# Peptides against a protein of PDB entry 3OAK: the designs that were tried, part 4

Target 1, 145 residues: chain A of PDB entry 3OAK
Amino acid sequence: DDLEQYLDEKILRLKDEMNIAAQLDIDTLNKRIETGDTSLIAMQKVKLLPKVVSVLSKANLADTILDNNLLQSVRIWLEPLPDGSLPSFEIQKSLFAALNDLPVKTEHLKESGLGRVVIFYTKSKRVEAQLARLAEKLIAEWTRP

## One batch from the design tools (peptide; made by RFdiffusion4, then SolubleMPNN)

Design b1_p8_4_s4 (from b1_p8_4, 4 letters changed)
Fold by OpenDDE base, seed 2:
Structure b1_p8_4_s4 (fold): chain B 145 residues (1-145), chain A 8 residues (1-8)
Amino acid sequence: as target 1 above (145 residues)
Amino acid sequence: ADYLYVEP
């Protein structure tokens, strides 16, 4: 199916872009740590976030998103940074909101590792309370009968 | 900053 192939390619390209953005931010922060240059700011994920949110919010892409394990890249975006800090409030909020509307199943959680990361957000004292609550809602939905 | 400043 031509449409299916197109959508697969679209998601896979985004997945690659997300992974690259994450790595570039990691590199930036590592260099910041090494050099002490406080002008170095990780901006790649934030720059790409609108595109990510746009894709994740489209109901017609849900199956393609899940089938291509885009959630692995979402997980990567949520992981702590080299300095131990967490992704920006906006990234967390946007991703949690987007995840809430996806029909995520156990198999998707396993193949992406997303569940473990979201659980972290429910427990971490470094996470804003409202985001922790969003994470809790996700876990509740994913673990419900 | 585009990340939360928190200790590891």
Scores: peptide ipSAE 0.023, ipTM 0.599, DockQ to the pose 0.038; fails the geometry check
Fold by OpenDDE base, seed 5:
Structure b1_p8_4_s4 (fold): chain B 145 residues (1-145), chain A 8 residues (1-8)
Amino acid sequence: as target 1 above (145 residues)
Amino acid sequence: ADYLYVEP
């Protein structure tokens, strides 16, 4: 119906915006590495984060989020950056919290690759303990029989 | 060295 179509388009636009934000930050950091210009700061994901959190928190969007593989873009946002660093504490915390409230199924994990990335966060010594615990909670929930 | 990127 019309509402379903509207919601699909909304989520697909956000998915595209998230991917663009991630790429712009990657480009900025690559240029920073190449030129040594320490004034170059990656800010695109942070700027978009409130919108992402707002969308992920809406129960009425859960099906649309999962059906359109928005979790792939969430995975992209959680991947290491060109300088080897991980995304900001707030990005990790916000995304893990949002994921905890979504009815994520095995099929969504497979098509997004999110499971592997979250497992990484349970093992990485670079991750804050409280965030590692959040990641562990997600894995425990997703591996329930 | 590995670290967490602190975004503004």
Scores: peptide ipSAE 0.024, ipTM 0.600, DockQ to the pose 0.038
Fold by OpenDDE base, seed 3:
Structure b1_p8_4_s4 (fold): chain B 145 residues (1-145), chain A 8 residues (1-8)
Amino acid sequence: as target 1 above (145 residues)
Amino acid sequence: ADYLYVEP
C-alpha cells in the first residue's frame, strides 16, 4: 500500500526530527552550563513545534503515530532538561492538547513511557495549574475502565 | 524562569 508506506515514512521522519531537536537543545543547555554563556538558547524544539502539532492533530495519522511509537518522542520532549527546568509552557500546552484527541491505549503508554511523565506533571509544584489540570484529564482518560 | 525554560 503506497499510502500506508508514505504515512509510515512521514511519521518516522518526524520522529527522527523530534529526537534530533531534543538532543540539540540538550547539547545547547549542557554547553551553557559548562561555559556559563547565557546567550546560548535552546530553540530547536520550539521551532519544530508547529509541525509536530500539525501532525498530531490529523485523524488520518493516528494509527501511524501510535504504531510507530511517536509518543516516545513526545515523552522525550516533556522530560526535564539538563538545567533541571521543564520544557516551555507552550510546548507543554500544545502537546497536552494534542494528546487529548489521540486514541491512546495502555500498550502505547507502556512502550513510550508517556504515562509516567504525564503523572509527574500532575504532581509537580513547578507546573502551571492549568497545565496540571490538562495532565490530570489525560490520566483520567487513560485510566478509565 | 528557574523551573520552566522560556524561549526568548
Scores: peptide ipSAE 0.025, ipTM 0.602, DockQ to the pose 0.034
Fold by OpenDDE base, seed 4:
Structure b1_p8_4_s4 (fold): chain B 145 residues (1-145), chain A 8 residues (1-8)
Amino acid sequence: as target 1 above (145 residues)
Amino acid sequence: ADYLYVEP
């Protein structure tokens, strides 16, 4: 199907873009640590965030998103950074909100590792209370009877 | 029921 192929390619491209953005930010922060150049700021994920949120919010892309394991890239975006910090408040908030509307199933959690990282956000004392609540909401939904 | 899978 032409449409299905188009959607697959769209999601796979975004997945690549997300992975590249994550790696670029990691590289930036590693260089910041190495050189002490505090002017180096990791901004690639933030720049791409609106596009990610836009795609995640489209109901017609849900199956394609899940089938292509885009959630793996979402997981990567939520992981702690080389300096030990967490992704920006906006990234956390936006992704948690977007995830809330996706029909995530156990198989998707397994193949992406997303469950583990979201649980981290429910337990970490470094996470803002508001975001911890959003993470809790996701966990509750994913463990719903 | 859906279960949250967490890797060991």
Scores: peptide ipSAE 0.040, ipTM 0.705, DockQ to the pose 0.337

Design b1_p8_5_s1 (from b1_p8_5, 4 letters changed)
Fold by OpenDDE base, seed 2:
Structure b1_p8_5_s1 (fold): chain B 145 residues (1-145), chain A 8 residues (1-8)
Amino acid sequence: as target 1 above (145 residues)
Amino acid sequence: ADHLYVSP
């Protein structure tokens, strides 16, 4: 199926781009810590976010997203940064919203590690209340029988 | 308000 192959390649490319963006931001913040250069700002994920949101919002990509474990990259984007900070409000909001519309199953949570990270967001005092509620909603949905 | 990072 040519379409399926195209979609797989599309998602795998995005997955790679997301992972690269995450690593570049990590590198930037590590350098910021090491050098004290406060002009260093990690913005790679933010720059790529519109593309990520666009892809995650496509109903026709849901199966491809889940089958290729794109949620692993979503998890990576949600993890704390080297300085202990969390990703931007916009990243959190956008990803939680996107996750809410995906038919995430237990197997996807296991292979991505996403569940643990989202649980973290339900407990963190640094997370905005509205996002904590979204995280709680996701956990409730994913833990349903 | 949006921000780049949520401080530790």
Scores: peptide ipSAE 0.080, ipTM 0.768, DockQ to the pose 0.036
Fold by OpenDDE base, seed 5:
Structure b1_p8_5_s1 (fold): chain B 145 residues (1-145), chain A 8 residues (1-8)
Amino acid sequence: as target 1 above (145 residues)
Amino acid sequence: ADHLYVSP
């Protein structure tokens, strides 16, 4: 119906915005590496983060989020950057918290690739302990029989 | 492999 269509379009627009933000940050950091200009700072994901968190936190959007594979964009946001760094502490914390309340199924993990990335966060010694624990909690929930 | 830094 009209509402479902509106919600689909809203989520797809956010998905696109997230992907653009990620790519802009990648481009910024690649240019930073290429030119040596350390004044170049990747801030696009951080700027969009409040909107992402707001959408992910809405229970009535869960099905729309999952059906449109928004988790693929979440995965992209969690991936390492060109300089080898991980996304900011706040991005990790916010996304892990938001993921905790979503009814993620195996099919969503497969189509998004999110599981593989979150497993990385459970193993990395560079990840803050509290965030590693959040990642472990997610993996435990997603691997429940 | 582990990554060394976290972006600001």
Scores: peptide ipSAE 0.030, ipTM 0.664, DockQ to the pose 0.050
Fold by OpenDDE base, seed 3:
Structure b1_p8_5_s1 (fold): chain B 145 residues (1-145), chain A 8 residues (1-8)
Amino acid sequence: as target 1 above (145 residues)
Amino acid sequence: ADHLYVSP
């Protein structure tokens, strides 16, 4: 099926773009730490965020998203950065919102590691209360009997 | 370093 192949390739390309953006931000922050140059700012994920949100919001892409483990890249984007900081508020908010509309199953959580990161957000004192509640909602949904 | 928890 031509459409199915097209969708797979589209998601895999986005996954690659997300991973590249994450690594570039990590490299920037590591260099900032090494050099003390406070003008170095990590913004690659923020620049790519609108495209990520657009894809995650499309119902016709849900199966392709989950089958290709795009959630692993979502997890990577949510992880603490080299300087100990968390990703921007906008990244957190947008990703948590998008995750609410995906039919995430246990197998997807295991293969992506997303569950561990979201649990972290329910317990961290550095997370805004609004986002902590969203994280709690996700965990409750994913752990329902 | 921040700690992560086990996935559900």
Scores: peptide ipSAE 0.045, ipTM 0.722, DockQ to the pose 0.202
Fold by OpenDDE base, seed 4:
Structure b1_p8_5_s1 (fold): chain B 145 residues (1-145), chain A 8 residues (1-8)
Amino acid sequence: as target 1 above (145 residues)
Amino acid sequence: ADHLYVSP
């Protein structure tokens, strides 16, 4: 199916872009730590976020998103950064909101590791209360019978 | 309000 192939390639490209953005931000922050250059700011994920949210919000892409393990890249985006900080409030909020509408199953959580990271957000004192609640909502949805 | 990063 040409459409399915097109969508697969689209999602895989985005997945690659997300991974690159994450790595670039990691590299930037590592360099910031190493050099002490506080002018170095990691913002590749933030720049790409609108595109990520747009894709995640498309119901017709849900199966493609899940089948290609895009959630692994979402997990990577949510992980703590080299300086110990967490991704921006906007990244957390946008991703949690987008995840809420995806038909995520146990198999997707296992292959992506997303569940473990979201649980982290329910427990972390560094996370804004409203986002912790969003994370809790996701966990509740993923663990209900 | 939004911020770039959530500090440790």
Scores: peptide ipSAE 0.039, ipTM 0.712, DockQ to the pose 0.036

Design b1_p8_5_s2 (from b1_p8_5, 5 letters changed)
Fold by OpenDDE base, seed 1:
Structure b1_p8_5_s2 (fold): chain B 145 residues (1-145), chain A 8 residues (1-8)
Amino acid sequence: as target 1 above (145 residues)
Amino acid sequence: PEHLYVSP
């Protein structure tokens, strides 16, 4: 119906925006590595984060979020960057919190690849203890019998 | 499950 179509389009637009932000940050960091210009700072994801959090927090959007594989873009945002670093503390914290409130199922994990990335955060020595615990909580929930 | 493991 009309509402369903509107919500689908909204989520798909956000998905595109997230993917663009991720790519722009990757490009910035690649250029930083190539040129040694330390003034180059990747901030596109951080700038878009409030909008992402706002959408992910809305219960009425949960089905649309999951059906349109927005979690693939969430996974992309959590992946290591060209310089080997991880996304900012704020991005990790916000996304893990948002994921905790979504009814994520096995099929969503498979089509997004999100499970593999989150398990990485439970094992990485570079991740803050607080965020590692959040990742552990998600994994425990997703592997619940 | 395999979908929860880090790629080798």
Scores: peptide ipSAE 0.125, ipTM 0.735, DockQ to the pose 0.518
Fold by OpenDDE base, seed 2:
Structure b1_p8_5_s2 (fold): chain B 145 residues (1-145), chain A 8 residues (1-8)
Amino acid sequence: as target 1 above (145 residues)
Amino acid sequence: PEHLYVSP
């Protein structure tokens, strides 16, 4: 119906914006590495984060989020950066929190690759303990019968 | 900056 179409378009636009933000940050950090210009700071994801959180937190968007594989973009945002670092604490925390409230199923994990990335966060020594615990909680929920 | 990234 009209509402579903509107919601689909909304999510797809956000998905595109997220992917662009991620790529811009990657480009910025690559340039920082190449030029040594320490004034180059990747902040596109951080700037967009409030919008992402707003969308992910809305119960009425859950089905649309999952159906349109927005979790793929969430996965992309959680990927290590060119310098090997991980996204900001706030990004990690916000996304893990949002994921905790979504009815994520196996099919969504497969199509997004999110499961593998979250597992990474349970094992990485670079992740804050509290975030590792959140990641562990997600994995536990997703692997329950 | 460290507040934006978790460094290795």
Scores: peptide ipSAE 0.034, ipTM 0.700, DockQ to the pose 0.034
Fold by OpenDDE base, seed 5:
Structure b1_p8_5_s2 (fold): chain B 145 residues (1-145), chain A 8 residues (1-8)
Amino acid sequence: as target 1 above (145 residues)
Amino acid sequence: PEHLYVSP
């Protein structure tokens, strides 16, 4: 119906915006590496984060989020950057919190690749202990019989 | 020693 179509379009637009933000930050950091210009700062994901959190927190959008594979964009946002860094603490914390409230199923993990990235966060020495624990909690929930 | 690197 009209509402479902609107919600689909809303999520797909956000998905595109997230992917663009990720790519712009990657481009910025690559240019920083290439030119040595330390004034270049990747800020696109941080700027978009409030909107992402707002959408992910809405229970009425859960099905639309999962059906449109928005979790793939969440995965992209969590991946390591060209300079070897990880997304900011706030991005990690916000996304893990949001994921904890979503009814994520095996099929969503498979189509997004999110599970493997979250497992990375349980093992990485570059991840804060608090966030590693959040990642472990997610994995435990997703691997329940 | 290991350093933690995070970016936005």
Scores: peptide ipSAE 0.031, ipTM 0.651, DockQ to the pose 0.038
Fold by OpenDDE base, seed 3:
Structure b1_p8_5_s2 (fold): chain B 145 residues (1-145), chain A 8 residues (1-8)
Amino acid sequence: as target 1 above (145 residues)
Amino acid sequence: PEHLYVSP
């Protein structure tokens, strides 16, 4: 129906925006490495984060989010950057919180690769303790018998 | 704890 189509298009547009933001940040950091210009700062994901959080928090979008593999874009946002750094504390915190309320199933983890990245956050010594705990909570929920 | 650079 009209609503279903609208929601699908909404999520697909956001997915595209997220991927673009990630790539722009990657390009910025690659240029930073290449030129040594420390004034280059990757900020595209941070700018888009409020919109991402808003969408992920809406219960009526859950099925559309999962069906369109938006979690792949979430995974991309959580991956280490070209300079080896991790995304900002706020991005990590916001995404982990949002993921906690989604009915994520095994099939979604497989198609997105999100599980592998979140496991990384449970093991990394670079991750803040509170975020590691959030990651652990997600893994525990996703691997529950 | 050692400072960690975190990109936005």
Scores: peptide ipSAE 0.030, ipTM 0.669, DockQ to the pose 0.036

Design b1_p8_5_s3 (from b1_p8_5, 6 letters changed)
Fold by OpenDDE base, seed 3:
Order: C-alpha cells, then structure tokens, then sequence
Structure b1_p8_5_s3 (fold): chain B 145 residues (1-145), chain A 8 residues (1-8)
C-alpha cells in the first residue's frame, strides 16, 4: 500500500545517505594519508548521526529497517577506518543503544555482517569499557536460546 | 583515548 511503499523508500534513501557518508569519510582519510594534510577531518557520519538515530528509534520502522538490510549500513559505520582508527565514541554509543531496541534476528545478523563487527567490539582493547559492555549485552541478547 | 577516533 501507499504507506508501506513510502516507508521502504524512506529507509532506502537513508541507507544510501549512510553509505555515501561512510565513503566520503573514507575518501577524506585516504587523502589525509596521501597528502599529510592534518586539517582534513572525517565528519560526514557525525553530521548524519542524528537522523540515523531518529529513524532507528521509531518502532513503526523496525520491520522496514530490518527487511531492507539497513543493518549493513550500520555495520559499515562501525568498521575500522583506513588509518586503523575506530569511529567516534558518539557514533559507537548511539548505534549500540539504538540496536538494543530493535528485534534483530539471526537472519538479519547474517545478511548484514553486524554480528561479527559487534563481537570485535567485545574483544578489542582499544574500545572504551562501557561500550564493550554494551556490545556484550547485544551479543548476549542475539544469542539467547 | 581520543587519538583512536578520527571523527570529532
């Protein structure tokens, strides 16, 4: 129906925006490495974060989010960057919190690759303790019998 | 450690 189509288009647009933001930040960091220009700062994901959090928090969008594999874009945002660094503390915190309220199933973890990335956050010594705990909580919830 | 994050 009209509403279902509208919601699909909304989520797919956000997915594209997220992927573009991630790529722009990667391009910025690669250019920083190539040129040595330390004034180049990756900010596109941070700028888009409020919109991402807003969408992820809406219960009426949960099925649309999961059906369109928006979690793949969430995974991309959590991956290490070209210089080996991790995304900002705020991005990690906001995404882990938002994921906690979604009815994520095994099939969604497989198609997005999100499970593997979140497990990384439980093991990494570079991750803040509070965020490692949030990651552990998610893994525990997703692996419950 | 702030230096581990690139984004502001």
Amino acid sequence: as target 1 above (145 residues)
Amino acid sequence: PEHLFVEP
Scores: peptide ipSAE 0.028, ipTM 0.668, DockQ to the pose 0.036
Fold by OpenDDE base, seed 2:
Structure b1_p8_5_s3 (fold): chain B 145 residues (1-145), chain A 8 residues (1-8)
Amino acid sequence: as target 1 above (145 residues)
Amino acid sequence: PEHLFVEP
């Protein structure tokens, strides 16, 4: 199916872009740590976030998103940064909101590692209370009978 | 922006 192929390619391209953005931010922060250059600011994920949110919010892409393990890239975006900090508030909020509308199943959690990361957000004292609550809601939904 | 990050 031509549309299916198009959507697969679209998601796979986004997945690659997300992974690149994450790595670039990691590289930037590592260099900041190494050099002390405080002008180095990791903003690649933030720059790409609107595109990510746009894709994740489209109901017609849900199957393609899940089938291509885009959630692995979502997990990567949620992981702590080299300095131990967490991704921007906006990234956390946007991704948790988007995840809430996806029909995530156990198999998707396993192949992406997303469950473990979201659990982390329910427990971390560095996470804003409202985001911890969102993470808790996700875990509750994913573990319900 | 960096100020939106959550510090350790």
Scores: peptide ipSAE 0.031, ipTM 0.695, DockQ to the pose 0.034
Fold by OpenDDE base, seed 5:
Structure b1_p8_5_s3 (fold): chain B 145 residues (1-145), chain A 8 residues (1-8)
Amino acid sequence: as target 1 above (145 residues)
Amino acid sequence: PEHLFVEP
């Protein structure tokens, strides 16, 4: 199926772009810590966020998203940064909202590690209350019998 | 850290 192959390649390219964006931001922040150059600002994930949200919102891409473990890259984007800070409020909110509309199964949580990270957001005192509630909603949906 | 979020 040519369409299926095209969609797979599209998602895999996005996955790579997401991973690169995350690493570039990490590198920027590590350099900021090392040099003390406060002009260094990590913005690669923020720049790519609209594209990520666009893809995650498409129902016809759900199977391709899940089959290619794009959720691993979503997990990476949600992880704490070198200075201990968390991704921007908008990244968290956008990703949690997108996750709420995906038919995520246990196998996807295991292969991506996403479950553990989202649980972190339900427990962290550094997370805004409304985002903690969104995370809790996801956990409740993923753990219901 | 002082700032909760590093990204804008």
Scores: peptide ipSAE 0.026, ipTM 0.648, DockQ to the pose 0.036
Fold by OpenDDE base, seed 4:
Structure b1_p8_5_s3 (fold): chain B 145 residues (1-145), chain A 8 residues (1-8)
Amino acid sequence: as target 1 above (145 residues)
Amino acid sequence: PEHLFVEP
């Protein structure tokens, strides 16, 4: 239980960090749009991405990740940005790869909204073909009979 | 135009 609590806290902290990073990037891009200051660059998610991927890749954290709805933060990271762009290629690629190894169930998709977002990536013309295929792979896995 | 956000 001590370990479980530790892991819960770890994941919840990461979840918070992810949400903060997303919001900071949103704020940056909104300000960029508002001011026209093209020197403003949203970097918070990219900076945190390695940590996110590292955590998502750990099999021993899978249950903790899923139980704490970290996928909600993953979903947030995948959502379109204020300027209409999608998150960076690297974010998409890394997250899709990480998601592929998680034992994601329907309930997790529902509580996180991740399913709808990934489906978006299978259909959006804004998505790189390579990443659309990765998204399709995920959907296929999650909807596997 | 549709695009992906790319960080430097």
Scores: peptide ipSAE 0.026, ipTM 0.658, DockQ to the pose 0.037

Design b1_p8_5_s4 (from b1_p8_5, 6 letters changed)
Fold by OpenDDE base, seed 4:
Structure b1_p8_5_s4 (fold): chain B 145 residues (1-145), chain A 8 residues (1-8)
Amino acid sequence: as target 1 above (145 residues)
Amino acid sequence: AEHLFVSP
């Protein structure tokens, strides 16, 4: 119906925005590496984060989020950056918190690749212990019978 | 503690 179509389009727009933000940050950091210009700061994801969190927190959007594979963009946001860094602490914390309330199923993990990335966060020595624990909670929730 | 490598 009209509402479902509207919500689909809304989520797809956000997905596109997230992908663009990720790519812009990648481009910025690649340029930083190539030129040595340390004034180049990747902050497109951080700027968009409040909107992402707002959308992810809406229970009425859960099905739309999952059906449109928005979690693929969430996965992309969590991946290591060209300079070897991980996304900011705030991005990690906010996304893990938001994911905790979504009814994520195995099929969503597979189609998005999110499960693999979150497992990475449970094992990485570059991740704050508190965030590793949050990642562990997510894995436990997603793998429970 | 291990240093955290995060984007700016």
Scores: peptide ipSAE 0.036, ipTM 0.663, DockQ to the pose 0.039
Fold by OpenDDE base, seed 2:
Structure b1_p8_5_s4 (fold): chain B 145 residues (1-145), chain A 8 residues (1-8)
Amino acid sequence: as target 1 above (145 residues)
Amino acid sequence: AEHLFVSP
């Protein structure tokens, strides 16, 4: 199926781009810590976010997203950064919203590690209340019988 | 009061 192959390649490319963006931001923040250069700002994930949101919102990509474990990259984007901070409010909000519309199953949570990270957001004092509630909603949905 | 600390 040519379409399926195209979609797989599309998602795998995005997955790679997301992972690269995450690493570049980590590198930037590590350098900021090491050098004290406060002008260094991690912006790679934010720059890529519109593309990520666009892809995650496409109903026709849901199966491809889940089958290729794109949620692993989503998890990576949600992890705490070297300076102890969490990703930007916009990243959190956008990703939680996108996750809400995906037919995520237990197997996807296991292979991506996403469940643990989202649980973290339900407990963290560094998370906006509205986002904590979104995280709670996701956990409730994913833990339903 | 606890700080909300997110990446810039």
Scores: peptide ipSAE 0.038, ipTM 0.661, DockQ to the pose 0.038
Fold by OpenDDE base, seed 1:
Structure b1_p8_5_s4 (fold): chain B 145 residues (1-145), chain A 8 residues (1-8)
Amino acid sequence: as target 1 above (145 residues)
Amino acid sequence: AEHLFVSP
């Protein structure tokens, strides 16, 4: 199926782009720590965020997103950074909102590791209250009998 | 108020 193949390739390319952006930000922050150069700012994920949000919001891509484990890259984007900080408020907000509209199943949580990271956000004292509530909502939906 | 430690 030509359409299916096209969608798979699109999602896999985005997955690669997300992983690269995450690594570049990690490298930037590691260098910032090593050199003390506070002018080094990690911006790669933020720059790519609009594209990520656009893709995650498309209902016709839901199956392709889940089947290709794009949620693994979402998990990576949500992980703490080398300086101990969390991703920007905008990244957290956008990703949690997008996740809320996806038909995420237990198998997707296991293969991506996303469940553990979102649970972390429900417990962290560094997370904005509204985002913690969003994380709690996701966990509640994913663990419903 | 919440104290946030997030990347810019």
Scores: peptide ipSAE 0.037, ipTM 0.672, DockQ to the pose 0.038
Fold by OpenDDE base, seed 5:
Structure b1_p8_5_s4 (fold): chain B 145 residues (1-145), chain A 8 residues (1-8)
Amino acid sequence: as target 1 above (145 residues)
Amino acid sequence: AEHLFVSP
């Protein structure tokens, strides 16, 4: 119906915005590496984060989020950057918190690749302990028999 | 193209 279509379009627009933000940050950091200009700072994901969190927190959007594979964009946001760094602590914290309340199924993990990335966060020595624990909790929930 | 995940 009209509402479902509206919600689909809303989520797809956000997905696109997230992907653009990620790519812009990647481009910025690649240029930083190429030129040595340390004044170049990747801020696009941080700027968009409040909107992402707001959408992910809405229970009435859960099905739309999952059906449109928004989790793929969440995965992209969690991936290491060209300089080897991870996304900011706040991005990690916010996304893991939001993921905790979503009814994520195996099919969503497969189509998004999110499972692999979250497993990475359980193993990385660069990840803050509290976030590693959150990642572990997610994996435990997603791997329930 | 899909963004490629590479573990550090």
Scores: peptide ipSAE 0.023, ipTM 0.628, DockQ to the pose 0.106

